# Peptides against a protein of PDB entry 6J54, part 6

Target 1, 223 residues: chain A of PDB entry 6J54
Amino acid sequence: NENLFASFIAPTMMGLPIVTLIIMFPSLLFPTPKRLINNRTISIQQWLIQLTSKQMMAIHNQKGQTWSLMLMSLIMFIGSTNILGLLPHSFTPTTQLSMNLGMAIPLWSATVFTGFRYKTKTSLAHFLPQGTPALLIPMLVIIETISLFIQPVALAVRLTANITAGHLLIHLIGGATLALLNINTMTAFITFTILILLTILEFAVALIQAYVFTLLVSLYLHD
Target 2, 42 residues: chain B of PDB entry 6J54
Amino acid sequence: QFQFTGIKKYFNSYTLTGRMNCVLATYGGIALLVLYFKLRSK

## One batch from the design tools (peptide)

Design b1_p9_2_s2 (made by RFdiffusion4, then SolubleMPNN; from b1_p9_2, 7 letters changed)
Fold by OpenDDE base, seed 4:
Structure b1_p9_2_s2 (fold): chain B 223 residues (1-223), chain C 42 residues (1-42), chain A 9 residues (1-9)
Amino acid sequence: as target 1 above (223 residues)
Amino acid sequence: as target 2 above (42 residues)
Amino acid sequence: LLLLEALLL
């Protein structure tokens, strides 16, 4: 059982935490453009960022659009780390709940604080849905308040759980394929096919979770 | 579209201001209750 | 927003 979770242990080399280097590594994959006409890879990256930025920031006014750089960097970071984590024998920092909480809590707090600062009336009004029966108002306000504080936790746990579950499933199916190689080759082949399909799915999940994380942060900012 | 009279003008679940006031009133009430129980224990 | 948050899993 320990072997199953061994891949989720933060890697160290000679007692030094190399996880810091792993977290910083994705930044090397996205160099800053220095030319008017960049390489194809950089151009594609910029196009994707621009497309995602336009789509995500369309709901925000000019003040909210100031967060565009942060949100785009966030999605690129989470997306790249999630994709890199699917490489064989790689470590995914986003599988660590501490990592995701470290991102979620400050971003959530910043969005909530920004909302209260610039949209105080609307932000306070969000604790009470429109049209609530008068008798339910006190209880619902309490529930909505609790819901607000659950948001950063849900944001972090959602990302962590989805990525971790994917990794666990890949390891389990992969282990099963290896075990079945000497038992039943036909069944092993079927299991291997499932593994391939699963890995493809996990690539999609990796990107989707990055997008959802960033989108929800953006939505919380918009209130 | 909405016509409110009396207390409902300030405390309602339909207008933005009314919702805000309801939220503030709820928080104020909870704060007073907590204060009451805290002072009562002393 | 709450519905969207719940739907996005």
Scores: peptide ipSAE 0.276, ipTM 0.850, DockQ to the pose 0.029
Fold by OpenDDE base, seed 5:
Structure b1_p9_2_s2 (fold): chain B 223 residues (1-223), chain C 42 residues (1-42), chain A 9 residues (1-9)
Amino acid sequence: as target 1 above (223 residues)
Amino acid sequence: as target 2 above (42 residues)
Amino acid sequence: LLLLEALLL
């Protein structure tokens, strides 16, 4: 089992933290445009960023639109790191819970504090749903308060669990395929087909989890 | 849309102000209970 | 928000 989790160990070279370079590498894939009419690849990237930006920020007012740059950079970072992590023998920083908590907690706290600062009445009222019977008010306020503190944990664990589980399944099915090649070639072919379908699914999951992470941060900001 | 009188004007689950006051009252009540038990244990 | 978050889990 130790060999199974070896891909999740933070890589180092000559005692130097290579993790920092791995985290910074995805930024090189998205260069800044310098022309009015850019290269086809850059134009497609900008078009995708504009589409996602319009969809995510549609729920926000003018003040919330200020967060567009940060939210778009977040989705691009998580999405690119998750996709690059599907390469063979690659290390994904988003499989580390510490990394995801390091993003989730500050962003969540920033959204909560901005809500309390600019919309104090609405933010406090959000702890009690509209139309609640009078007898259930104290218990429901407590539950909603606990729910608020679970949000950053759920945000980090969701991303970590989905990416880690996907990586683990690819390794297990891949290992099973290699083991079955010398036992039964027909069964090995079936498991290999499952592996291909699973990898395609994980590409989709990688992008969806990046979108969901960023979307939930934006929804918490809606206060 | 909703018209409330008396205590229900300030503590209701339908208006924004009423909901806010209910939340603050709940937190205040919990804080007082915690304070009471801390002082009683002494 | 809670319903949407629960659906995404």
Scores: peptide ipSAE 0.296, ipTM 0.842, DockQ to the pose 0.029
Fold by OpenDDE base, seed 2:
Structure b1_p9_2_s2 (fold): chain B 223 residues (1-223), chain C 42 residues (1-42), chain A 9 residues (1-9)
Amino acid sequence: as target 1 above (223 residues)
Amino acid sequence: as target 2 above (42 residues)
Amino acid sequence: LLLLEALLL
């Protein structure tokens, strides 16, 4: 059991947390553009960022557009860390619930407070769906308030669970393939094929989870 | 546009203001209840 | 929004 979770232990070297370096590493993969026409890789990155930013910010008003930088940085960070985490023997910080909560709670709080500060009427009205029967109003308001407070937790847990589950599956199937190499080569080949397919899926999941995380944070702004 | 008269004008689930007032009323009621029980226990 | 959030779980 411990071997399954060994990859999720925060790595340290000589008592110093190397996690800090791991967290900072993705930043090196996104250099700042200096030229109008950059390299193919940088241009593709910028194009993707522009597409995602345009897609995400299309929902927001001009005031919501101010969050574009933060949300784009968030998606790039989570996406890059998730993708890098698929490398063998790599540590993904996003598998740590503490980190995800550390991102989710402040961002959620900021969105909620921003909503209450600039759109108090709308924000308060969100606790009561339109057209609810009068008798159900108090209970529904309570449920909606509870739901609001669960949002950051759900946001963090969703990301953590999806990434962690993917890593566990890769580890398990990978271990199974190695174990079956000497037992049945044909079965090992099948499991290896599944591993490849799963790895491809996890690449997609890694990006999707990053997008979902940022999207939900964006949606909590309530425009 | 919904036309409400009387108390429904201020407390309705259809208008934005009405919804807000309902939410505030519910929170106020809960707060008063909590306060009542807190004061009653002491 | 809630439905979308639930579907994304």
Scores: peptide ipSAE 0.281, ipTM 0.847, DockQ to the pose 0.029
Fold by OpenDDE base, seed 3:
Structure b1_p9_2_s2 (fold): chain B 223 residues (1-223), chain C 42 residues (1-42), chain A 9 residues (1-9)
Amino acid sequence: as target 1 above (223 residues)
Amino acid sequence: as target 2 above (42 residues)
Amino acid sequence: LLLLEALLL
């Protein structure tokens, strides 16, 4: 069954890792604006970035708004890599749990430490909900502490699982469609229709997962 | 506004300070328990 | 906030 997971193997050429080049490639798709009136593509990109930045930064104070560059770069990176991953025979770095953990753990740690540094009282109080009965306080504090440490893992696994599952479904249904072409043309047509609908859904999922990942990082920062 | 007196003023689940103190007390208690079991062996 | 996190799967 190596063919199922062959697309998730890190590509190498002559023993050298190409993964670094693949990760850097999306940066070429977002050039810096040079003119007052740019191309339509650049104008649309800027418009989307402005809309998303306004939406995400609306919940933050002035200090939180300093994270705007980091959060916007994060959503653009994840979104672009996810969309590029839907190209045929492409390698999607975000399907690798190691990469997503590498993003989630530092960002989560930064948000938690920032919270403890500037809002120590509120951050510590967050481990105990308001109105908790006195007898349940120690257990609830422990549960809330465990919940905090699950956040970076859940953040990484959510992104990895959703993108990987989508790729697997496209592969399996595509393979089934090819197998049914000579067996039953009608069922093959139905399966192909499902494949098209699934592909459209995966484009949406790719953007949604990028947004959710960035939103949760922003939410942890705000608390 | 909640009016608390005595120990409830410092340890309550309604005020921000009270919640913070409860969390610190819980962590302190756990730390003492861990220390006790660690020193119990030797 | 945890409810929002749980909803955003």
Scores: peptide ipSAE 0.270, ipTM 0.848, DockQ to the pose 0.029

Design b1_p9_2_s3 (made by RFdiffusion4, then SolubleMPNN; from b1_p9_2, 7 letters changed)
Fold by OpenDDE base, seed 3:
Structure b1_p9_2_s3 (fold): chain B 223 residues (1-223), chain C 42 residues (1-42), chain A 9 residues (1-9)
Amino acid sequence: as target 1 above (223 residues)
Amino acid sequence: as target 2 above (42 residues)
Amino acid sequence: TDLLEALLL
């Protein structure tokens, strides 16, 4: 069991937390453009950011588009950390629920408070769906209130569970393939094929979860 | 679109204002119930 | 939003 979960232990060297460096490392992959005509890598990054920004902010008005920088930085951060986490012997900070809660709770709180500040009537009205029978109003308001408070938890747990489960599955299948190499070569080949397919899937999941996390934060802002 | 009279004007599930008032009334009712039980326990 | 959230679990 220790070998299974060893990859999820926060790395330290001589008592110093390397986690800080790991979290800061993705920032080096996205340098700030300084020239009118940038390098191909920077140009591609800018194009991707613009493309995703247009898609994410299409649902927001001008006031909501002020969040574009924060949302785009969030998706880039989560996406990059998730992809880097798939490297051999790497540590993914997003597998830590504490980190994801640390992102989800403030962002959720900010969106909720922003909604109450600028659209008080609409935000309060969201606790009651339109056309609800009068007798069901109190119960439905309670359910909707509970649903609101579950949002940050669901947001954090979704990201943590998906990334963690993916890593565990890769480790398990990878370990099984190595064990089967000396037992049954045919079965080992099958498990190896599954491992490859799973790895490809996890790359996609890494990006999708980053997108979903950011999208849901954006939707909460949109109300 | 919807014309409500009387109490339905302020408490309805169709208009924005009506929905807001229903939510506030629900929270107010729950708060009063909690206060009642809290004061009763003392 | 609720349906989308449920779908994305």
Scores: peptide ipSAE 0.233, ipTM 0.855, DockQ to the pose 0.029
Fold by OpenDDE base, seed 4:
Structure b1_p9_2_s3 (fold): chain B 223 residues (1-223), chain C 42 residues (1-42), chain A 9 residues (1-9)
Amino acid sequence: as target 1 above (223 residues)
Amino acid sequence: as target 2 above (42 residues)
Amino acid sequence: TDLLEALLL
């Protein structure tokens, strides 16, 4: 059982936490452009960032557009860490709930405070859905308030659970494949095929979860 | 589109201002209740 | 937004 969760232990070298280096590593994959016409890799990266930024920030006003850099960096960070986490024997920082809470809580707080700062009336009105029967107003306001505080938790847990579950599943199916190699080669081949398909799916999930995390932060900002 | 009269003009679930006022009233009521129980306990 | 949030789990 310990072997199942060994991949999620924060790695250390000689007692020093190398998690910091792992978290910082994705930044090396996205160098700043220095030329008018960059190489193909940087050009593709910029193109992707441009597309995602246009899509995500289309709902925001000029004030919300100031968050574009933060949100784009966030999606690139989470996406890159999630993808790198699928490499063999790699550690995914986003599998740690503490990491995701560390991102979710401040970002959520910033969006909520920004909403109350610039759109106070609208933000307060969101605690009461339109058309609520009069008798349900007090209870519903309480529920919506609780729902607000659940948002950062849900944001962090969603990312953590999806990435962690994917890693666990890959590990389990991989282990099962190895175990079946000496029992039944045919079934082992089937499980291996499933493992390949699952791995492909996890690459997609890794990107989707990064997008969803960033999108929800953006939506909370927009309110 | 909505026409409200009386107290419903200020406290309704349809207009933005009305919803805001309802939320504030709810929070205010809860705060007063909490305050009441705290003062009663002392 | 609430519906979209609900759809996104």
Scores: peptide ipSAE 0.251, ipTM 0.856, DockQ to the pose 0.028
Fold by OpenDDE base, seed 1:
Structure b1_p9_2_s3 (fold): chain B 223 residues (1-223), chain C 42 residues (1-42), chain A 9 residues (1-9)
Amino acid sequence: as target 1 above (223 residues)
Amino acid sequence: as target 2 above (42 residues)
Amino acid sequence: TDLLEALLL
């Protein structure tokens, strides 16, 4: 069991936490542009950021668009960390629930607080959907209130569970493939093919989860 | 726009203000219940 | 937007 979860242990060097360096590493992959016409890599990155920003911020008004920088930085951070985590023998910080909660709770609280500050009536009205029968109003308000508080937990757990599960499957199938190489080459080839397909899927999942996390934060802001 | 009269004007599930009032009333009711049980326990 | 839709995606 320890060998299975060894990849999820926070790495340290001489007792010093190198996790901080791992978390900061993705920032080096996105340098700030200094020229009017940048090189190919930076231009492509900026193009992707602009496309994603236009897509996610289309639902927001002018006040909501002030969050564009934070939301774009969030998706780039989570996406880059998830993709880098798929490198062999790499540690993914987003597999740690503590990290994801550390992102989800403050962002959720900020969006909820912002909603109550600028749209108090609308935010309070969201606890009761339109057209609810009068007899069900108290119960539904309670359920909706509970649902609100579950949002940050669900947001963090969704990201953690999806990334962690993917990593576990890759390790298990990879280990099985290596074990079957000396037993049955044909079955090992099949499992290896599955491993390749799974890794491709996990690359997609890594990006999707980053997008979903950011989108939900954005959606909570929009209410 | 919906036209409501009486108590339905303030407590309805269709108007924004009505929905807000219903939510506040629900929270107020829960708070009163909690207060009642707290006072009863003393 | 509906909070339920936001929670469930």
Scores: peptide ipSAE 0.273, ipTM 0.856, DockQ to the pose 0.031
Fold by OpenDDE base, seed 2:
Parts: structure tokens; C-alpha cells; sequence
Structure b1_p9_2_s3 (fold): chain B 223 residues (1-223), chain C 42 residues (1-42), chain A 9 residues (1-9)
């Protein structure tokens, strides 16, 4: 079992954490545009950023659109780290719950506090769904309050669990494929095919989870 | 628009203000209960 | 939004 989780251990070299370098590496993949017409790769990146930004910020008013930079940076960061994590022997920081909590809690708190600061009435009213019978009001308010505090945890755990589970599955299926090479080549081929399909799925999951994480942060801001 | 009169005007689950007041009342009640038990335990 | 959040779990 230790071998299964060995890839999730924070890498260190000579006692120094390499995690910081790994976290910073994705930023190098997104250079700042210098020309009006950039390279094809940069142009595609900018186009994708614009599309995602336009989509995510469509639900927000002008004040909410001030969060565009932060949300776009977040999705790019999580997405890039998740994709890079699918490389062999790569460490994915987003598999660490501590990191995801470190992102989720501040962002969640910021959105909640922003809501209470500028939309106090709406934020307070959010604890009570419309049309609730009078007798259920106290209980429901408590439940909604608890639900609010679970949001950052759910946000972090969702990302961590999905990415980690994907990595584990790839590892398990990969290991099974290697083990079956000398036992039954036909079965190994089937397993390998499954591995390929799973890998493709994980690429999609990597992006989806980044999107979901950012979207939920955005939704909390929208309330 | 819901037309409420009396206490329902201020405490209802349909209007924004009413919902807010209900939430505040709930929190206030809980706070008072906690305070009561805290003072009682002394 | 709550339903969406639930579906995204």
C-alpha cells in the first residue's frame, strides 16, 4: 500500500522542499503576450482564457467581475497542475488536501465576507430558503449555517479526491497491465486499452475539476 | 408581492427583509440560549 | 445553485 501512495508524498531533495518549484512551474507555461498578434499557442491560450472568463463572469455584476483575474488565475493554476500531474513520476500538488484547503478556505472566506459586506441582506436571507414554513425556520437556518461552513471543506475534498482517485486508478491499472504481460498478453492488451481510456478521461477530469473548483468559488461570490 | 400585516410583515419567509429578520431572530435566540446556559453554569 | 452544487459532488 505504501507503494501506491508513494507518488503522493511531498518530494524533497536534500531536505529542501521541491514542492515550491513544482507549484511555480506551471506559471512558466503561460507567458505574457507581447505582441498584438502572438504565436498560435499563445493565441489559443488567450482565446481560451477569454472564453472561460466570459463564461464564468457572465453571472456576475460589475463588482463581481473584479474577481475575474483571481478566478482565471485559479482555474489556470489548478488546470495546469492537474494536467501536468498526469505525467509519469510527476507530483501533483492538488492531490494534497492541505494545498486545496489552503486555496479553498481563503477564497471561500473572501467570497462570504464580501457577500456580507456588500450584500448583507441577501447574504443573511440566504440562510433561509424562500417559502419555508414558520416552524421549520430555526432548524433550517442552523442547517444552512452548517452547510455554509462545510462548503470550503467540500470544495477542497472534491478536488483532492477526484485527482487522487484518478492517479490511483492509473497506477493500479498500469500495474495490472505490467503484471499481466507475462501471464496473459491478451488480457494485458485489454487492460492497457482501459488504461488509455482512463488516461483520456483523467485529462478531462483534470480540467473539469479545475473548472468546478473555480466555478463554485464564483458561485459563492454570486450567492 | 406578498402583502403581510402585523408581525408577518417583519418576520416572513417570502420577503428579503422578512427572511433576514428571521435569520437574525434565530441567531439572536441561539445566542440568548447559549448565554443563559453559560450564566447558569456559573 | 444548490442543485448544481449537489450535482458537482
Amino acid sequence: as target 1 above (223 residues)
Amino acid sequence: as target 2 above (42 residues)
Amino acid sequence: TDLLEALLL
Scores: peptide ipSAE 0.249, ipTM 0.853, DockQ to the pose 0.028

Design b1_p9_2_s4 (made by RFdiffusion4, then SolubleMPNN; from b1_p9_2, 7 letters changed)
Fold by OpenDDE base, seed 3:
Structure b1_p9_2_s4 (fold): chain B 223 residues (1-223), chain C 42 residues (1-42), chain A 9 residues (1-9)
Amino acid sequence: as target 1 above (223 residues)
Amino acid sequence: as target 2 above (42 residues)
Amino acid sequence: LDLLEALLL
């Protein structure tokens, strides 16, 4: 069953890791604007970034808005890598849990520490919901503390699982379609239709997961 | 606005300060328990 | 905002 997970193996060329080049490639797709009136592609990109930035930063005060560059770069990075990962025979770095943990843990830690630094009272009070009965306070504080530490893991696993599952489904349905071409053409056509619909869905999932990942990081910052 | 008197003024689940103090008290209690069990062996 | 986080999958 090596063929199922072959697309998730980190690619190497002549013993050298090319994963670094793959991760850096999306940056070439977003050039910096040089003209007052740019071409259509750059204009659309800027428009999308402006809309998403306004939407995400609307919940933040002036100090929180300083994170706009980080959050926008994050959503563009994850979104672009996820979309590029849907190309045939491509390697998607975001399918690697190590990469997603590498993004989630530092960002989560930064948001938590920022919260404790500037809003210590509110952050500490967040471990206890308002109106909790006195006898349940110790247990609920412990549960809320555990919930906090699960956040970076859930953030990384959510992204990894959704992208990986999508790739596996496309691979399996595609393989089934090829196998059924010579057995039953009608069923092969049905599975092919499902494959097309699934591929369209995965494009949406790729963008949604990038948005959700960035939104949750922003939400942890705001609390 | 909630009016609390006595110990409830400092430890309550409604006010921000009260909630903070409850959390700190809980962590302090856990720390003391861990310290007790650690010192119990030697 | 924990409810919003829980709703988001």
Scores: peptide ipSAE 0.258, ipTM 0.842, DockQ to the pose 0.028
Fold by OpenDDE base, seed 4:
Structure b1_p9_2_s4 (fold): chain B 223 residues (1-223), chain C 42 residues (1-42), chain A 9 residues (1-9)
Amino acid sequence: as target 1 above (223 residues)
Amino acid sequence: as target 2 above (42 residues)
Amino acid sequence: LDLLEALLL
């Protein structure tokens, strides 16, 4: 059982935490453009960022669009780390709940604070859904308040759970495939096929979770 | 679209201002209750 | 927003 979770232990080299380097590594994959006509890779990256930015920031006014850089960097970071985590024998920082909480809590608090600062009336009104029966108002306000504080936790846990579950499943199916190689080759082949399909799915999940995380932060900002 | 009279004008679940006031009233009530129990324990 | 949040799991 320990072998199953061994891949989720933060890697260290000679007692030094190399996880910091792993977290910083994705930044090297996205160099800043220096030319009017960049390389194909950079152009594609910029196109994707622009496309995602336009789609995500369409709901925000000019003040909210100031967050565009942060949100785009966030999605690129989470997306890249999630994709890199699917490489064999790689460590995914986003599988660590501490990492995701470290991102979610400050971003959530910033969005909530920004909402209260610039849209105080609307933000306070969100604690009470429109059309609530009068008798349920006090209870519902309490529930909505609790719901607000659950948001950063849910944001972090969602990302962590989805990525971690994917990794666990890949390891389990991979281990099963190896075990079945000497037992039943045909079954091992089927299991291996499932593993391939699963890995493809996990690539999609990796990107989707990055998008969802960023989108929800954006939505909380919009209130 | 909505016509409110009396207390419902200020405290309602349909208007933005009304919802805000309801939320503030709820928080105020809770704060007063907490204060009451805190002072009562002393 | 609440519905969207719930839908996104």
Scores: peptide ipSAE 0.272, ipTM 0.845, DockQ to the pose 0.029
Fold by OpenDDE base, seed 2:
Structure b1_p9_2_s4 (fold): chain B 223 residues (1-223), chain C 42 residues (1-42), chain A 9 residues (1-9)
Amino acid sequence: as target 1 above (223 residues)
Amino acid sequence: as target 2 above (42 residues)
Amino acid sequence: LDLLEALLL
């Protein structure tokens, strides 16, 4: 059991946390553009950022557009870390619930407080769905309040669970493949094929989870 | 647009202001209840 | 929004 989770232990070197370097590493993969026409890789990156930016900010008003930089940086960070985490023997910080909570709680709080500050009426009204019977109002308000506070937790857990589960599956199937090499080569080939398919899926999941995380944070702004 | 008269004008689940007032009233009521029990226990 | 959030779980 411990062997299964060994990859999720925060790595240290000589007692110093190397996690900091791992977290900072994705930043090196996104250099700042210097030319109007950049390299193909940089241009593709910028194009993707622009597309995602337009998609995410399309639902927001001008005030919500101010969050574009933060949200784009967030999606790039989470996406890059998730993708890099699919490398063998790599550590993904996003598998750590503490990190995800560390991102989710402040961002959620910021969105909620921003909503209450600038759109107090609308924010308060969200605790009561439109058209609810009068007798159900108190209970429903309580439930919606509880739901609000669960949002950051759900946000963090969703990301953590999805990424962690993917890594576990890759590890398990990979281990099974290795074990079956000497037992049944044909079965090992099948499991290896499954591993490849799963890896491809995890690449997609990695990006989707990053997008979902940022999208939900964005949606909590309530425009 | 919904037309409400009387108390329903201020406390309704259809208008934005009405919903806000209902939420505030709910929170206020809960706060008062908590305060009541807190003061009663002491 | 809540339904969307639930589907994304």
Scores: peptide ipSAE 0.281, ipTM 0.843, DockQ to the pose 0.029
Fold by OpenDDE base, seed 5:
Structure b1_p9_2_s4 (fold): chain B 223 residues (1-223), chain C 42 residues (1-42), chain A 9 residues (1-9)
Amino acid sequence: as target 1 above (223 residues)
Amino acid sequence: as target 2 above (42 residues)
Amino acid sequence: LDLLEALLL
């Protein structure tokens, strides 16, 4: 089991933290445009960013749209790191709960405090759903308060669990395929096919989880 | 749409102001209970 | 929002 989790250990070289370089590497894949008519690759990237930005920020007013740059950078960062993490023997920083908590807690806190600062009445009113019977008000307010504090934990754990589980399954099925090559070639072929399908699924999951993480941060900002 | 009179005007689950006041009253009540138990333990 | 979050889990 120790070999199974070896891919989740933070890599170091000569005692230096290579993790910092791994985290910064995805930024090199998205260069800034310098021309009116850019290269085809850059043009496609900018087009995708614009489409995603329009969809995510459609729920926000003019004040909320100020967060567009930060939210787009967040989705690009998480998405790119998750996709690169699917390379063989690669380290994915988003498999570390500490990394995801480090993103989730500050962003969640910023959204909550921004809501209380600019929309205090509406933010406080969200602790009590509209139309609640009078006798249930105290208990429901307590539950909604607890729910608020669970949000950053759920945000971080969702991303960590999905990416980690995907990596674990790829390793397990891959290991089983290699073991079956010397036992039953037909069964090994079936498991290999499952591995390919699972890898394709994990590419989709990687992008979806990045989108969901950013979307939920955006929804918390809607207050 | 909703017209409330008396105490229901300030404490209701339908209006924005009423909901806010209910939340604040709940937090205030909990804070007073916690304070009471802390003072009683001494 | 809570219902949407629960559906995504």
Scores: peptide ipSAE 0.304, ipTM 0.837, DockQ to the pose 0.029

